# Peptides against a protein of PDB entry 5NXQ: the designs that were tried, part 30

Target 1, 114 residues: chain A of PDB entry 5NXQ
Amino acid sequence: EIQIPVSMAAEEEYLRSKVLSELLTDTLENDGEMYGNENEVLAALNGAYDKALLRLFASACSDQNVEKALSLAHELKQDRALTAAVKISERAELPSLVKKINNIREARYEQQLK

## One batch from the design tools (peptide; aimed at target 1 R55 A58 A81)

Design b2_p20_6_s2 (made by RFdiffusion4, then SolubleMPNN; from b2_p20_6, 11 letters changed)
Fold by OpenDDE base, seed 2:
Structure b2_p20_6_s2 (fold): chain B 114 residues (1-114), chain A 20 residues (1-20)
Amino acid sequence: as target 1 above (114 residues)
Amino acid sequence: DVDKELEELVAELGAEIAAA
């Protein structure tokens, strides 16, 4: 039996989720077709996407690769995922990363208020 | 073990995200 490293599995899931999310998004934006369930599908895909991304994020934190972790955090879509990233960063004892991710979250909040 | 701890946290938080 071949065992795939967790990091590789996470990468695979991330890429899969990313592709599916992007494809669906592109379809909706370009075709303009709404069948009534696209939003639910997108939400589910985005959830899976962020979850997979958080695994990569955690891996980066474990590697003490703050720059990579921050880059990944920018790719997170949901606010709750950013919150999760903050918690992961705190657990990893990376306060500088915590601050930077909080800045991302605050920036998005400001955008939503506009 | 930082790796294990973070993985557990991801699992926990991921479950929360999935449940929402």
Scores: peptide ipSAE 0.173, ipTM 0.795, DockQ to the pose 0.103
OpenDDE base, seeds 1, 3, 4, 5: peptide ipSAE 0.128, 0.122, 0.167, 0.128; ipTM 0.743, 0.739, 0.789, 0.744

Design b2_p20_6_s3 (made by RFdiffusion4, then SolubleMPNN; from b2_p20_6, 8 letters changed)
Fold by OpenDDE base, seed 4:
Structure b2_p20_6_s3 (fold): chain B 114 residues (1-114), chain A 20 residues (1-20)
Amino acid sequence: as target 1 above (114 residues)
Amino acid sequence: SEDEELEKLVEELSKEIEEK
């Protein structure tokens, strides 16, 4: 089991998100040759990565910074994380952001069909 | 506050993501 440190601090979450993103990228670039378990590494990291982004996303919503929130949403990897972002946007009463995130989800669905 | 409510929501949703 791959254990990833967790922090409640926004600053630490941001740094963690960045590090995890780099790790994911490196893993993909090396096609798992270094570890032999690319899929397992990605699966373990994706959850923590999206969790960190969601915290930043919520903060952006609180600040009414829709542009920042949307940018963060584009960085989310998992569909379930996008769904979570929609729920956060709804709670923050940002219907325009809800629509934009749903568009992201729909676009990804279409990409999967190709 | 709204910020606290959103944080609680994030924690709840994050737990759901981690459990799956």
Scores: peptide ipSAE 0.282, ipTM 0.833, DockQ to the pose 0.102
OpenDDE base, seeds 1, 2, 3, 5: peptide ipSAE 0.282, 0.279, 0.275, 0.275; ipTM 0.834, 0.833, 0.833, 0.831

Design b2_p20_6_s4 (made by RFdiffusion4, then SolubleMPNN; from b2_p20_6, 9 letters changed)
Fold by OpenDDE base, seed 4:
Structure b2_p20_6_s4 (fold): chain B 114 residues (1-114), chain A 20 residues (1-20)
Amino acid sequence: as target 1 above (114 residues)
Amino acid sequence: SMDEELEELVKELSEEIEKK
């Protein structure tokens, strides 16, 4: 069996999850019909999506690539994923990134209030 | 290594996220 490098696997999973999530979202936005479990499916897809992103995020943190890590953090959908990103950033000893990710979280909170 | 630490952390956190 051919082993795929972790980074490549993570990227592939991210792209796959992203596409599926976008397709589902687009379908719902265009009044697509499903079996009534759209939210459950979307949640599962978002989970997989964020998980894949977090792997890439961790890799970026390991590389001390703060800009890449931050850009990836912006792509995270779930708040709990952002929280995970903060924890990863803390472990990676990147306090500036921690602050920036928390800013993302705060901004999203404000958006939800509007 | 840092890579291993972060990978393990991602694993743990991802499992937590998946568990909901």
Scores: peptide ipSAE 0.282, ipTM 0.845, DockQ to the pose 0.103
OpenDDE base, seeds 1, 2, 3, 5: peptide ipSAE 0.267, 0.260, 0.272, 0.268; ipTM 0.838, 0.836, 0.841, 0.839

Design b2_p20_7 (made by RFdiffusion4)
Pose (drawn by RFdiffusion4):
Structure b2_p20_7 (pose): chain A 114 residues (1-114), chain P 20 residues (1-20)
Amino acid sequence: as target 1 above (114 residues)
Amino acid sequence: ALDEDYEEVLEYADELFAES
């Protein structure tokens, strides 16, 4: 059976999780539950989404592509995932990227205050 | 579970940076 590189597999998992998360969110926001496990599936789905996205983020940092990495960070869902992205940026010694990601966290916190 | 997932991602990132 074909082996898939972890970097390439992360892109597919990110996209899949993005599609499935959007579909299941639309189902829960309009029709509610039907099968019985949608809420837990959506929670695991958003978790897999950010995890795959953080792998791509690490690859962008490894490639010193700060701009690609920031765009990936913008697509993150969980605030805790933004915190994980900051730590990855620090571990990659990209201080300029840390500041821009921390601006995202601060901006979201400002929406939390409204 | 979420903590473990983030720790796995941080370990992966450290291995990737060491190999770079």

Design b2_p20_7_s1 (made by RFdiffusion4, then SolubleMPNN; from b2_p20_7, 7 letters changed)
Fold by OpenDDE base, seed 4:
Structure b2_p20_7_s1 (fold): chain B 114 residues (1-114), chain A 20 residues (1-20)
Amino acid sequence: as target 1 above (114 residues)
Amino acid sequence: SEDKAIEEVLEYADKLFAEK
């Protein structure tokens, strides 16, 4: 019955997904156990995580809070999420943010090529 | 279905911007 604002719900989901993602990552790194589904679980968690972040990102863009938006973009895990952030930034008419996010993408590409 | 989820976020963003 109690309606929670979308922004608050998004933040809660972000925090929850972040904790779960970190927990799983730590478990895999520390235990080194492979059961065959870790990658799928991680992908699912990352997807949910990025989705929550993107909602927060959109809110920040709406508030014209470029600094906050950029900070959130840095927390995005998947390239497709960064692409989405670019699209959101374009729709928000924030070209400077578009450029900065594209720089993030390029930097990650270069790191992957190494 | 991540693409679908992202599309939903984009739609959310559009609505959010329209309300401002």
Scores: peptide ipSAE 0.502, ipTM 0.909, DockQ to the pose 0.890
OpenDDE base, seeds 1, 2, 3, 5: peptide ipSAE 0.496, 0.496, 0.497, 0.502; ipTM 0.909, 0.910, 0.908, 0.909

Design b2_p20_7_s2 (made by RFdiffusion4, then SolubleMPNN; from b2_p20_7, 9 letters changed)
Fold by OpenDDE base, seed 2:
Structure b2_p20_7_s2 (fold): chain B 114 residues (1-114), chain A 20 residues (1-20)
Amino acid sequence: as target 1 above (114 residues)
Amino acid sequence: DEEKAIEEVLEYADELLAAK
């Protein structure tokens, strides 16, 4: 049996989660319903999506690839996921990345005020 | 806190993907 590198496995999971999340979003936007549990399904998919991204994010941090890590952080959907990304960045001792992720969080808070 | 900071950062992203 072929063993897939952890980073490649994470990428595969991210792609799968991303596709499913986008499909559900499109369905809700076009059809408006999915058997009455669409909100729960969406929340679950968003959670899985962010988890997959966080693993990729951690991989980027371990590689000291701040630019890649930052680009991945921009793709995170939930605030709690951004918080997790900050924690990863702190443990990876990347203070510049911490600041940039916090700026993302601040920007999203400001958008909620509009 | 929130899901243990998402499962303790998914165990620090599985210890940075098992140290790769």
Scores: peptide ipSAE 0.361, ipTM 0.881, DockQ to the pose 0.436
OpenDDE base, seeds 1, 3, 4, 5: peptide ipSAE 0.359, 0.356, 0.283, 0.284; ipTM 0.880, 0.879, 0.838, 0.839

Design b2_p20_7_s3 (made by RFdiffusion4, then SolubleMPNN; from b2_p20_7, 7 letters changed)
Fold by OpenDDE base, seed 2:
Structure b2_p20_7_s3 (fold): chain B 114 residues (1-114), chain A 20 residues (1-20)
Amino acid sequence: as target 1 above (114 residues)
Amino acid sequence: SMDEMIEEVLEYADKLFEEK
């Protein structure tokens, strides 16, 4: 059996979950019809998406690729995922990245207040 | 749950950092 590198596996899952999430989102935005379970499905997809993305984020941090890590953090959807990214950054000893991610969180909080 | 997922990712990260 072929062993797939962890980073490649994570990226594959990210792409898969991203496509599914976007597909569902587009469907809801375009059709506007709810059948009762779309919100739950979307939440599940978003969870899977953020999970996969966080793995990529961790990999980027491990590589000390701050720019890539920050770019990935911007793609995270859930606040709790951003919190996780902060924790990962702390473990990676990247304080500048911690600050930048916290800025992302604060910006999103402000948007929610509007 | 999401909390469990986050914990798994954190564990994953820790392993990555240990390998390097």
Scores: peptide ipSAE 0.465, ipTM 0.900, DockQ to the pose 0.927
OpenDDE base, seeds 1, 3, 4, 5: peptide ipSAE 0.463, 0.463, 0.464, 0.464; ipTM 0.899, 0.898, 0.899, 0.900; seed 5 fails the geometry check

Design b2_p20_7_s4 (made by RFdiffusion4, then SolubleMPNN; from b2_p20_7, 8 letters changed)
Fold by OpenDDE base, seed 3:
Structure b2_p20_7_s4 (fold): chain B 114 residues (1-114), chain A 20 residues (1-20)
Amino acid sequence: as target 1 above (114 residues)
Amino acid sequence: SMDADIEEVLAYADELLKEK
């Protein structure tokens, strides 16, 4: 069995999850209707996507690459994932990143109200 | 569950942060 570096594995999982999520979304938009477990499948894919991103995010924080970390945070879909990113940033002792991610969360809250 | 997955990622993050 081929040993794959953790970072490479994380990137692969992210890309796979992203592609599958996008394909499913496009399919549902084109069909115009959702049936059965499609919503559940989409949620599962989004969860896997965010999980993969969070691993990349953690790696970026570990590397003290705040710019990359912030870029990744913007790609997170679920609020719970953003909360996790905040926790990771706190553990990494990156208060500026914490603030910026919280700003992302607040902006999304405001958008949902509109 | 999502909560379990998040805890897993947090544990992963802690390991990464300790190593560097």
Scores: peptide ipSAE 0.341, ipTM 0.868, DockQ to the pose 0.885
OpenDDE base, seeds 1, 2, 4, 5: peptide ipSAE 0.215, 0.290, 0.273, 0.325; ipTM 0.813, 0.858, 0.830, 0.864

Design b2_p20_8 (made by RFdiffusion4)
Pose (drawn by RFdiffusion4):
Structure b2_p20_8 (pose): chain A 114 residues (1-114), chain P 20 residues (1-20)
Amino acid sequence: as target 1 above (114 residues)
Amino acid sequence: EEEYEEVIDEAEELIEEKRE
């Protein structure tokens, strides 16, 4: 059986999780539950989404592509995932990227104050 | 949170390998 590189597999998992998450969110926001495990599936789905996205984020940091990495950080869902991205940026010694990601966290916190 | 810490460790290993 064909082996898939972790980097390439992460892109597919990100996209798949993105699609499945959007579809299941539309189902729960309009029709509610039908099968019985949608809420737990959506929660695991958003978790796999950020995880795959953080792997692509690390590859962008390894490639010193700060711009690509920031765009990936913007697509993150969980606030705790943005925190994980900051730690990856620090471990990659990209201080300029840390500041821009921390601006995203502050901006979201500002929406939390409204 | 534990899964994020694993992803952060994996990312550190990837960065170190790339710098070598």

Design b2_p20_8_s1 (made by RFdiffusion4, then SolubleMPNN; from b2_p20_8, 8 letters changed)
Fold by OpenDDE base, seed 2:
Structure b2_p20_8_s1 (fold): chain B 114 residues (1-114), chain A 20 residues (1-20)
Amino acid sequence: as target 1 above (114 residues)
Amino acid sequence: MEELEEIVKEAEELIEKAKE
């Protein structure tokens, strides 16, 4: 049995989840209709997507690649995923990244208020 | 939430390993 590196597995899942999430989102936006479990499917896809991203994020943090980590954080969809990214950044002892991710969260909070 | 916590845990372990 071939062991697949964690980073490769994460990238594969990220790409798969990203494509499916985007396709589903586009379909829902274009049709303007719900036909059952689309929201549940989307939530599941978003969850898988963010989990994959967080693995990539952790890898970037391990590499001390703050710029890459930050770019990945911007791609996270769920607030809870951003919270997770903050925790990961704290454990990685990257306070500058912590601040930047918190700024992302604050910006999204402001958007929700509109 | 639980699944996400596990991802955080995995990430923390990865980071600790990288520090070695």
Scores: peptide ipSAE 0.213, ipTM 0.807, DockQ to the pose 0.802
OpenDDE base, seeds 1, 3, 4, 5: peptide ipSAE 0.151, 0.149, 0.101, 0.215; ipTM 0.761, 0.761, 0.717, 0.810; seed 5 fails the geometry check

Design b2_p20_8_s2 (made by RFdiffusion4, then SolubleMPNN; from b2_p20_8, 9 letters changed)
Fold by OpenDDE base, seed 3:
Structure b2_p20_8_s2 (fold): chain B 114 residues (1-114), chain A 20 residues (1-20)
Amino acid sequence: as target 1 above (114 residues)
Amino acid sequence: MEELEEIVEEAEKLIEEAKK
């Protein structure tokens, strides 16, 4: 059986989750009809999306590619995923990245308060 | 959150392996 590299598998899952999330969101916005389970479906998709991103994020950290890691962190949707990214960054011994991700979290908190 | 914790653990293992 053909072995698929972890990074490739993660990228595939990320793209799939991203496309499905965007498609569902666009459909709901354009058609204006919501059913009872849309929010649950979106939450599940966001979860899968963030998980895939975190795998890519970890790979970037392993490569010591701070800029790529930070870019990926900005794409994370859930606060708990950002928290996970901080933990990964700490383990990777990238304190500058930790600070920058915490800044992202703080910025999102401020936006929620408004 | 539990599933995310698993991802963190997986990621940490990957980082440790990469450092070797």
Scores: peptide ipSAE 0.113, ipTM 0.740, DockQ to the pose 0.828
OpenDDE base, seeds 1, 2, 4, 5: peptide ipSAE 0.102, 0.088, 0.095, 0.106; ipTM 0.725, 0.704, 0.717, 0.729

Design b2_p20_8_s3 (made by RFdiffusion4, then SolubleMPNN; from b2_p20_8, 9 letters changed)
Fold by OpenDDE base, seed 4:
Structure b2_p20_8_s3 (fold): chain B 114 residues (1-114), chain A 20 residues (1-20)
Amino acid sequence: as target 1 above (114 residues)
Amino acid sequence: MEELEEIVEEAEELIEKAKA
C-alpha cells in the first residue's frame, strides 16, 4: 500500500473541506432557508477544515516557515483553532508567531463586538 | 475540543521530531 505524506493528505483534506464549506455557505446565503441542521453541518465542516489547516500549520512551523504558518492561521475559522495554533507555535518556540496569532484573535474579538 | 487537542498532540510530536 502506498503511503501518502501527512502534508499531502492534509492539503487534500483542506481543499475538500474548503470547497464543501464554501458550497454550504453559498447555499445558505442564496436560499436563506434554515432547516435546523445547517449549523451542525457547518460546524462539522469547519472542524474538519480547521483540523486540516492545523496540520499544515504544524508542518509550516516545523519548517520554521513563519510567513506560511501565519498565512495559514489567517485561514482558520474557529477561535479554538487559533488557540490550538498558539499552542503549536509555543511548542515550536516561535514567539513572534504566537504574538501575531494572538493579534488575529484579538482582532476577531473586536469585530464580533461591533 | 477533544478533536483539536488530538491535532495539537500530533503537531507537538511532529515538532519534536523536527527538533531531533
Scores: peptide ipSAE 0.125, ipTM 0.749, DockQ to the pose 0.829
OpenDDE base, seeds 1, 2, 3, 5: peptide ipSAE 0.124, 0.129, 0.129, 0.122; ipTM 0.747, 0.750, 0.752, 0.745; seeds 2, 3 fail the geometry check

Design b2_p20_8_s4 (made by RFdiffusion4, then SolubleMPNN; from b2_p20_8, 10 letters changed)
Fold by OpenDDE base, seed 5:
Structure b2_p20_8_s4 (fold): chain B 114 residues (1-114), chain A 20 residues (1-20)
Amino acid sequence: as target 1 above (114 residues)
Amino acid sequence: DEELEKIVEEAEKLIEEAKK
């Protein structure tokens, strides 16, 4: 029996989480009706989304594909996920990627302050 | 975050395996 590669499994989970997050967001924006737990569901979906992305990110780092890794980092939603990406980059001994991800974090902080 | 730490640990293993 052929097992699905880890990278493909991560991609599947990423796409699933992304689609579900977008679908729920669109539904809430369209209907405007909330039952009190929608934000928690969205947070959980975003968490799953970022986790799946981080697995892809780790795979890219493992392949020494810095450009792909950086592209994936830009898709991360949560600051804590960016922090995790920095840690992964450090362990992968990719200092240029570390700097660029930290720049993403700083840019997002500045945008939130405006 | 324990879940993120687990991902980091998993990533570390993958990276080390790739270096071998």
Scores: peptide ipSAE 0.156, ipTM 0.775, DockQ to the pose 0.902
OpenDDE base, seeds 1, 2, 3, 4: peptide ipSAE 0.152, 0.153, 0.152, 0.129; ipTM 0.770, 0.772, 0.771, 0.751

## One batch from the design tools (peptide; aimed at target 1 A84 K87)

Design b2_p21_3 (made by RFdiffusion4)
Pose (drawn by RFdiffusion4):
Structure b2_p21_3 (pose): chain A 114 residues (1-114), chain P 21 residues (1-21)
Amino acid sequence: as target 1 above (114 residues)
Amino acid sequence: SEEKEEFLEDAEKIIEEAMEE
């Protein structure tokens, strides 16, 4: 059976998680539950989404592509995933990227104060 | 490069720790 590179597999998993998360969120916001495990599936789905996105983020940092990495960070869902992205940026010694990601966290926190 | 492989392995460890929290 064909082996898939972890980098290429992460892009597919990110997109798949994005599509499935959007569809299941629309279902729960309008129709509610039908099968019985939608809430848990959606939670796991957002978790797999950010994890795959963090892997692409690490590859962008490895390639010193700060701009691509920031765009990937913006697509993150969980605030804890933005924290993980900051640690990856620090590990990658990209201080300019740390500041811009921390601006995203502060901006979201400002929405939390409204 | 070896440095890039080490970084990606450490980054994956950070991801796994963050996912366990």

Design b2_p21_3_s1 (made by RFdiffusion4, then SolubleMPNN; from b2_p21_3, 8 letters changed)
Fold by OpenDDE base, seed 5:
Structure b2_p21_3_s1 (fold): chain B 114 residues (1-114), chain A 21 residues (1-21)
Amino acid sequence: as target 1 above (114 residues)
Amino acid sequence: SPEKERFLKESEEIIEEAAKE
């Protein structure tokens, strides 16, 4: 049996998690009522999504592909994922990327205040 | 490269830590 390359597996997981997260989000936004474990399911899906995305992010960083890394960072949903991206960027010695990701975080904070 | 592999491994640890609930 041929093993699936890690990069392909990560992309597959990202896409799958993205679709599921979006579907659940849309459902919750439209239904408006949350009974049961919907929040937990959403959190789990978002977590899986960000996890997969961060792996792609790390790969991009390893390739010194700052533009791709930044693009991926914009797709991250959770603040803790952005924090992880910052840490990864620091270890990749990409200070410009660190600053840009922090700008993303700050922008989201400002949006929350509005 | 070994350097990239090490980086990816360390990144995975960061990712796992961030994913812990």
Scores: peptide ipSAE 0.681, ipTM 0.954, DockQ to the pose 0.767
OpenDDE base, seeds 1, 2, 3, 4: peptide ipSAE 0.681, 0.681, 0.681, 0.681; ipTM 0.954, 0.954, 0.954, 0.954

Design b2_p21_3_s2 (made by RFdiffusion4, then SolubleMPNN; from b2_p21_3, 10 letters changed)
Fold by OpenDDE base, seed 2:
Structure b2_p21_3_s2 (fold): chain B 114 residues (1-114), chain A 21 residues (1-21)
Amino acid sequence: as target 1 above (114 residues)
Amino acid sequence: SAEQQKLLEEMEEIIEEEMEK
């Protein structure tokens, strides 16, 4: 069996999930037609995307690369993923990053209230 | 390092817990 480094695997999964998620999103937006399990597929893709991204985020935190970690956090789509990022940051003992990610989450909450 | 590996494993657990809810 071919052994693939975790980081590289995460990168590949991230890219794949990102492309597919964007493609599906664009399709739904352009066609205006939702059939069957399209929403479920999108949710699954978004989930996979965020999971992959979080693994990259974790790696960045492990490397104490706060700037990279923050950049990745901005790319997270789901609120639950941001929550995960906060917890990961706490585990990494990066309080400044915790604050910044919480700010991202709060900003998104405000946007949803509009 | 072993410490970093352990840290990453703990972070993976966090990811799994939050993303499987």
Scores: peptide ipSAE 0.666, ipTM 0.946, DockQ to the pose 0.912
OpenDDE base, seeds 1, 3, 4, 5: peptide ipSAE 0.665, 0.665, 0.664, 0.666; ipTM 0.946, 0.946, 0.946, 0.946

Design b2_p21_3_s3 (made by RFdiffusion4, then SolubleMPNN; from b2_p21_3, 10 letters changed)
Fold by OpenDDE base, seed 3:
Structure b2_p21_3_s3 (fold): chain B 114 residues (1-114), chain A 21 residues (1-21)
Amino acid sequence: as target 1 above (114 residues)
Amino acid sequence: SEEEKKLLEEMEEIIEEAAAA
């Protein structure tokens, strides 16, 4: 059986999840209607999206590619995913990245308060 | 390396915990 490289598989899953999340979001915004289970579907898709993205993030951290890791962190949607990214950065011994991701979290908190 | 594999495994556990919440 053909083995798919881990990085390629992770990228594929990320792209798939991203496309589905964006498609559903755009559809709901254009239709202007929300139904009973749509929010749950969106949450599930966002969860899958963040999970896939975090794996790419972990890979970037492992490669000591701080700039790539930070770029990926900005694409995370859920706060719990950012928390995971902080923990991953700590394990990778990247304190500068930890600080920058915490800044992202703080900025989002401030936006929610407005 | 084995050290890298262990690190990635630890990171995967963090990801799984976040996804389960």
Scores: peptide ipSAE 0.536, ipTM 0.912, DockQ to the pose 0.788
OpenDDE base, seeds 1, 2, 4, 5: peptide ipSAE 0.525, 0.536, 0.531, 0.525; ipTM 0.911, 0.911, 0.906, 0.912

Design b2_p21_3_s4 (made by RFdiffusion4, then SolubleMPNN; from b2_p21_3, 11 letters changed)
Fold by OpenDDE base, seed 2:
Structure b2_p21_3_s4 (fold): chain B 114 residues (1-114), chain A 21 residues (1-21)
Amino acid sequence: as target 1 above (114 residues)
Amino acid sequence: SAEEEKLLAESEAIIDEAAAE
């Protein structure tokens, strides 16, 4: 069996989850409010999306590609995922990235308060 | 490298913790 590199597997999962998340989001935006288990489906999709994205983020950090890592962090949806990104950045010893991601978190907190 | 592998392993643990409900 062909072993797929972790980064490639993460890319595939990310793209798949992203497409599904976007499709669901677009449907809800166009058709109105969510009913039944749709909220649960969306939550599951968002979780899978962030998980895959965080793996890409970790890979970028490993490559010392701070610019790519930061771009990926901006695409994270959940606050808990941003927290994870901070922790990963700390492990990667990228203090500038840590600060920038914390700024993203703070900006989102401010938006929620408004 | 060993450092890269360590980071990826630690990252996976962090990700799993964040995803835990």
Scores: peptide ipSAE 0.632, ipTM 0.941, DockQ to the pose 0.762
OpenDDE base, seeds 1, 3, 4, 5: peptide ipSAE 0.629, 0.630, 0.629, 0.631; ipTM 0.940, 0.940, 0.940, 0.941

Design b2_p21_4 (made by RFdiffusion4)
Pose (drawn by RFdiffusion4):
Structure b2_p21_4 (pose): chain A 114 residues (1-114), chain P 21 residues (1-21)
Amino acid sequence: as target 1 above (114 residues)
Amino acid sequence: VDYDALVDELSEEIEEELEEK
């Protein structure tokens, strides 16, 4: 059976999780539950989404592509995932990227104050 | 999601790729 590189597999998992998360969110926001495990599936789905996105984020940092990494950070869902991205940026010694990601966290926190 | 374990894992991979370069 074909082996898939972890980097390439992460892009597919990100996209899949993005699609499935959007579909299941639309189902829960309009029709509610039908099968009985949608809420748990959506929670796991958003978790897999950010994890795959953080793997692509690490690759962008490894490639010193700060711009690509910031765009990936913007697509993150969980605030805790933004915290994980900051730590990856620090480990990658990209201080300029840390500041821009921390601006995203602060901007979201400002929406939390409204 | 265990972000601390994910951060340690991904950071090691970044260090290894930088050493190879």

Design b2_p21_4_s2 (made by RFdiffusion4, then SolubleMPNN; from b2_p21_4, 8 letters changed)
Fold by OpenDDE base, seed 4:
Structure b2_p21_4_s2 (fold): chain B 114 residues (1-114), chain A 21 residues (1-21)
Amino acid sequence: as target 1 above (114 residues)
Amino acid sequence: VDYDALVEELGKEIEKKKAEE
């Protein structure tokens, strides 16, 4: 039995989720509607997307690649996912990354208030 | 998405790897 490395599996999930999210977004932008449930579908896809990213993020944390981890965190869409990234960073004992991700969250909060 | 479960899963993996290093 061939075992697929975790990093490769995570990459596959990310790519799949990214493609699906982009395709759906493009469809909505071009066609304008999805029978009244487009927001719910988008939210579900965003969740899958962020979940896949968090797996990649955790891998980067394991490698102590703070720059890569931070880049991935910027790609996260949901605030809950950013919160998860903070918690993962804490478990990885990367306080600098924790601070940087919290800055991302704060920046997004400020943007939402405007 | 159950983020709590995901954090726990990924956190354990990270901690395990760090302990082995």
Scores: peptide ipSAE 0.651, ipTM 0.945, DockQ to the pose 0.803
OpenDDE base, seeds 1, 2, 3, 5: peptide ipSAE 0.651, 0.649, 0.649, 0.648; ipTM 0.945, 0.945, 0.945, 0.945

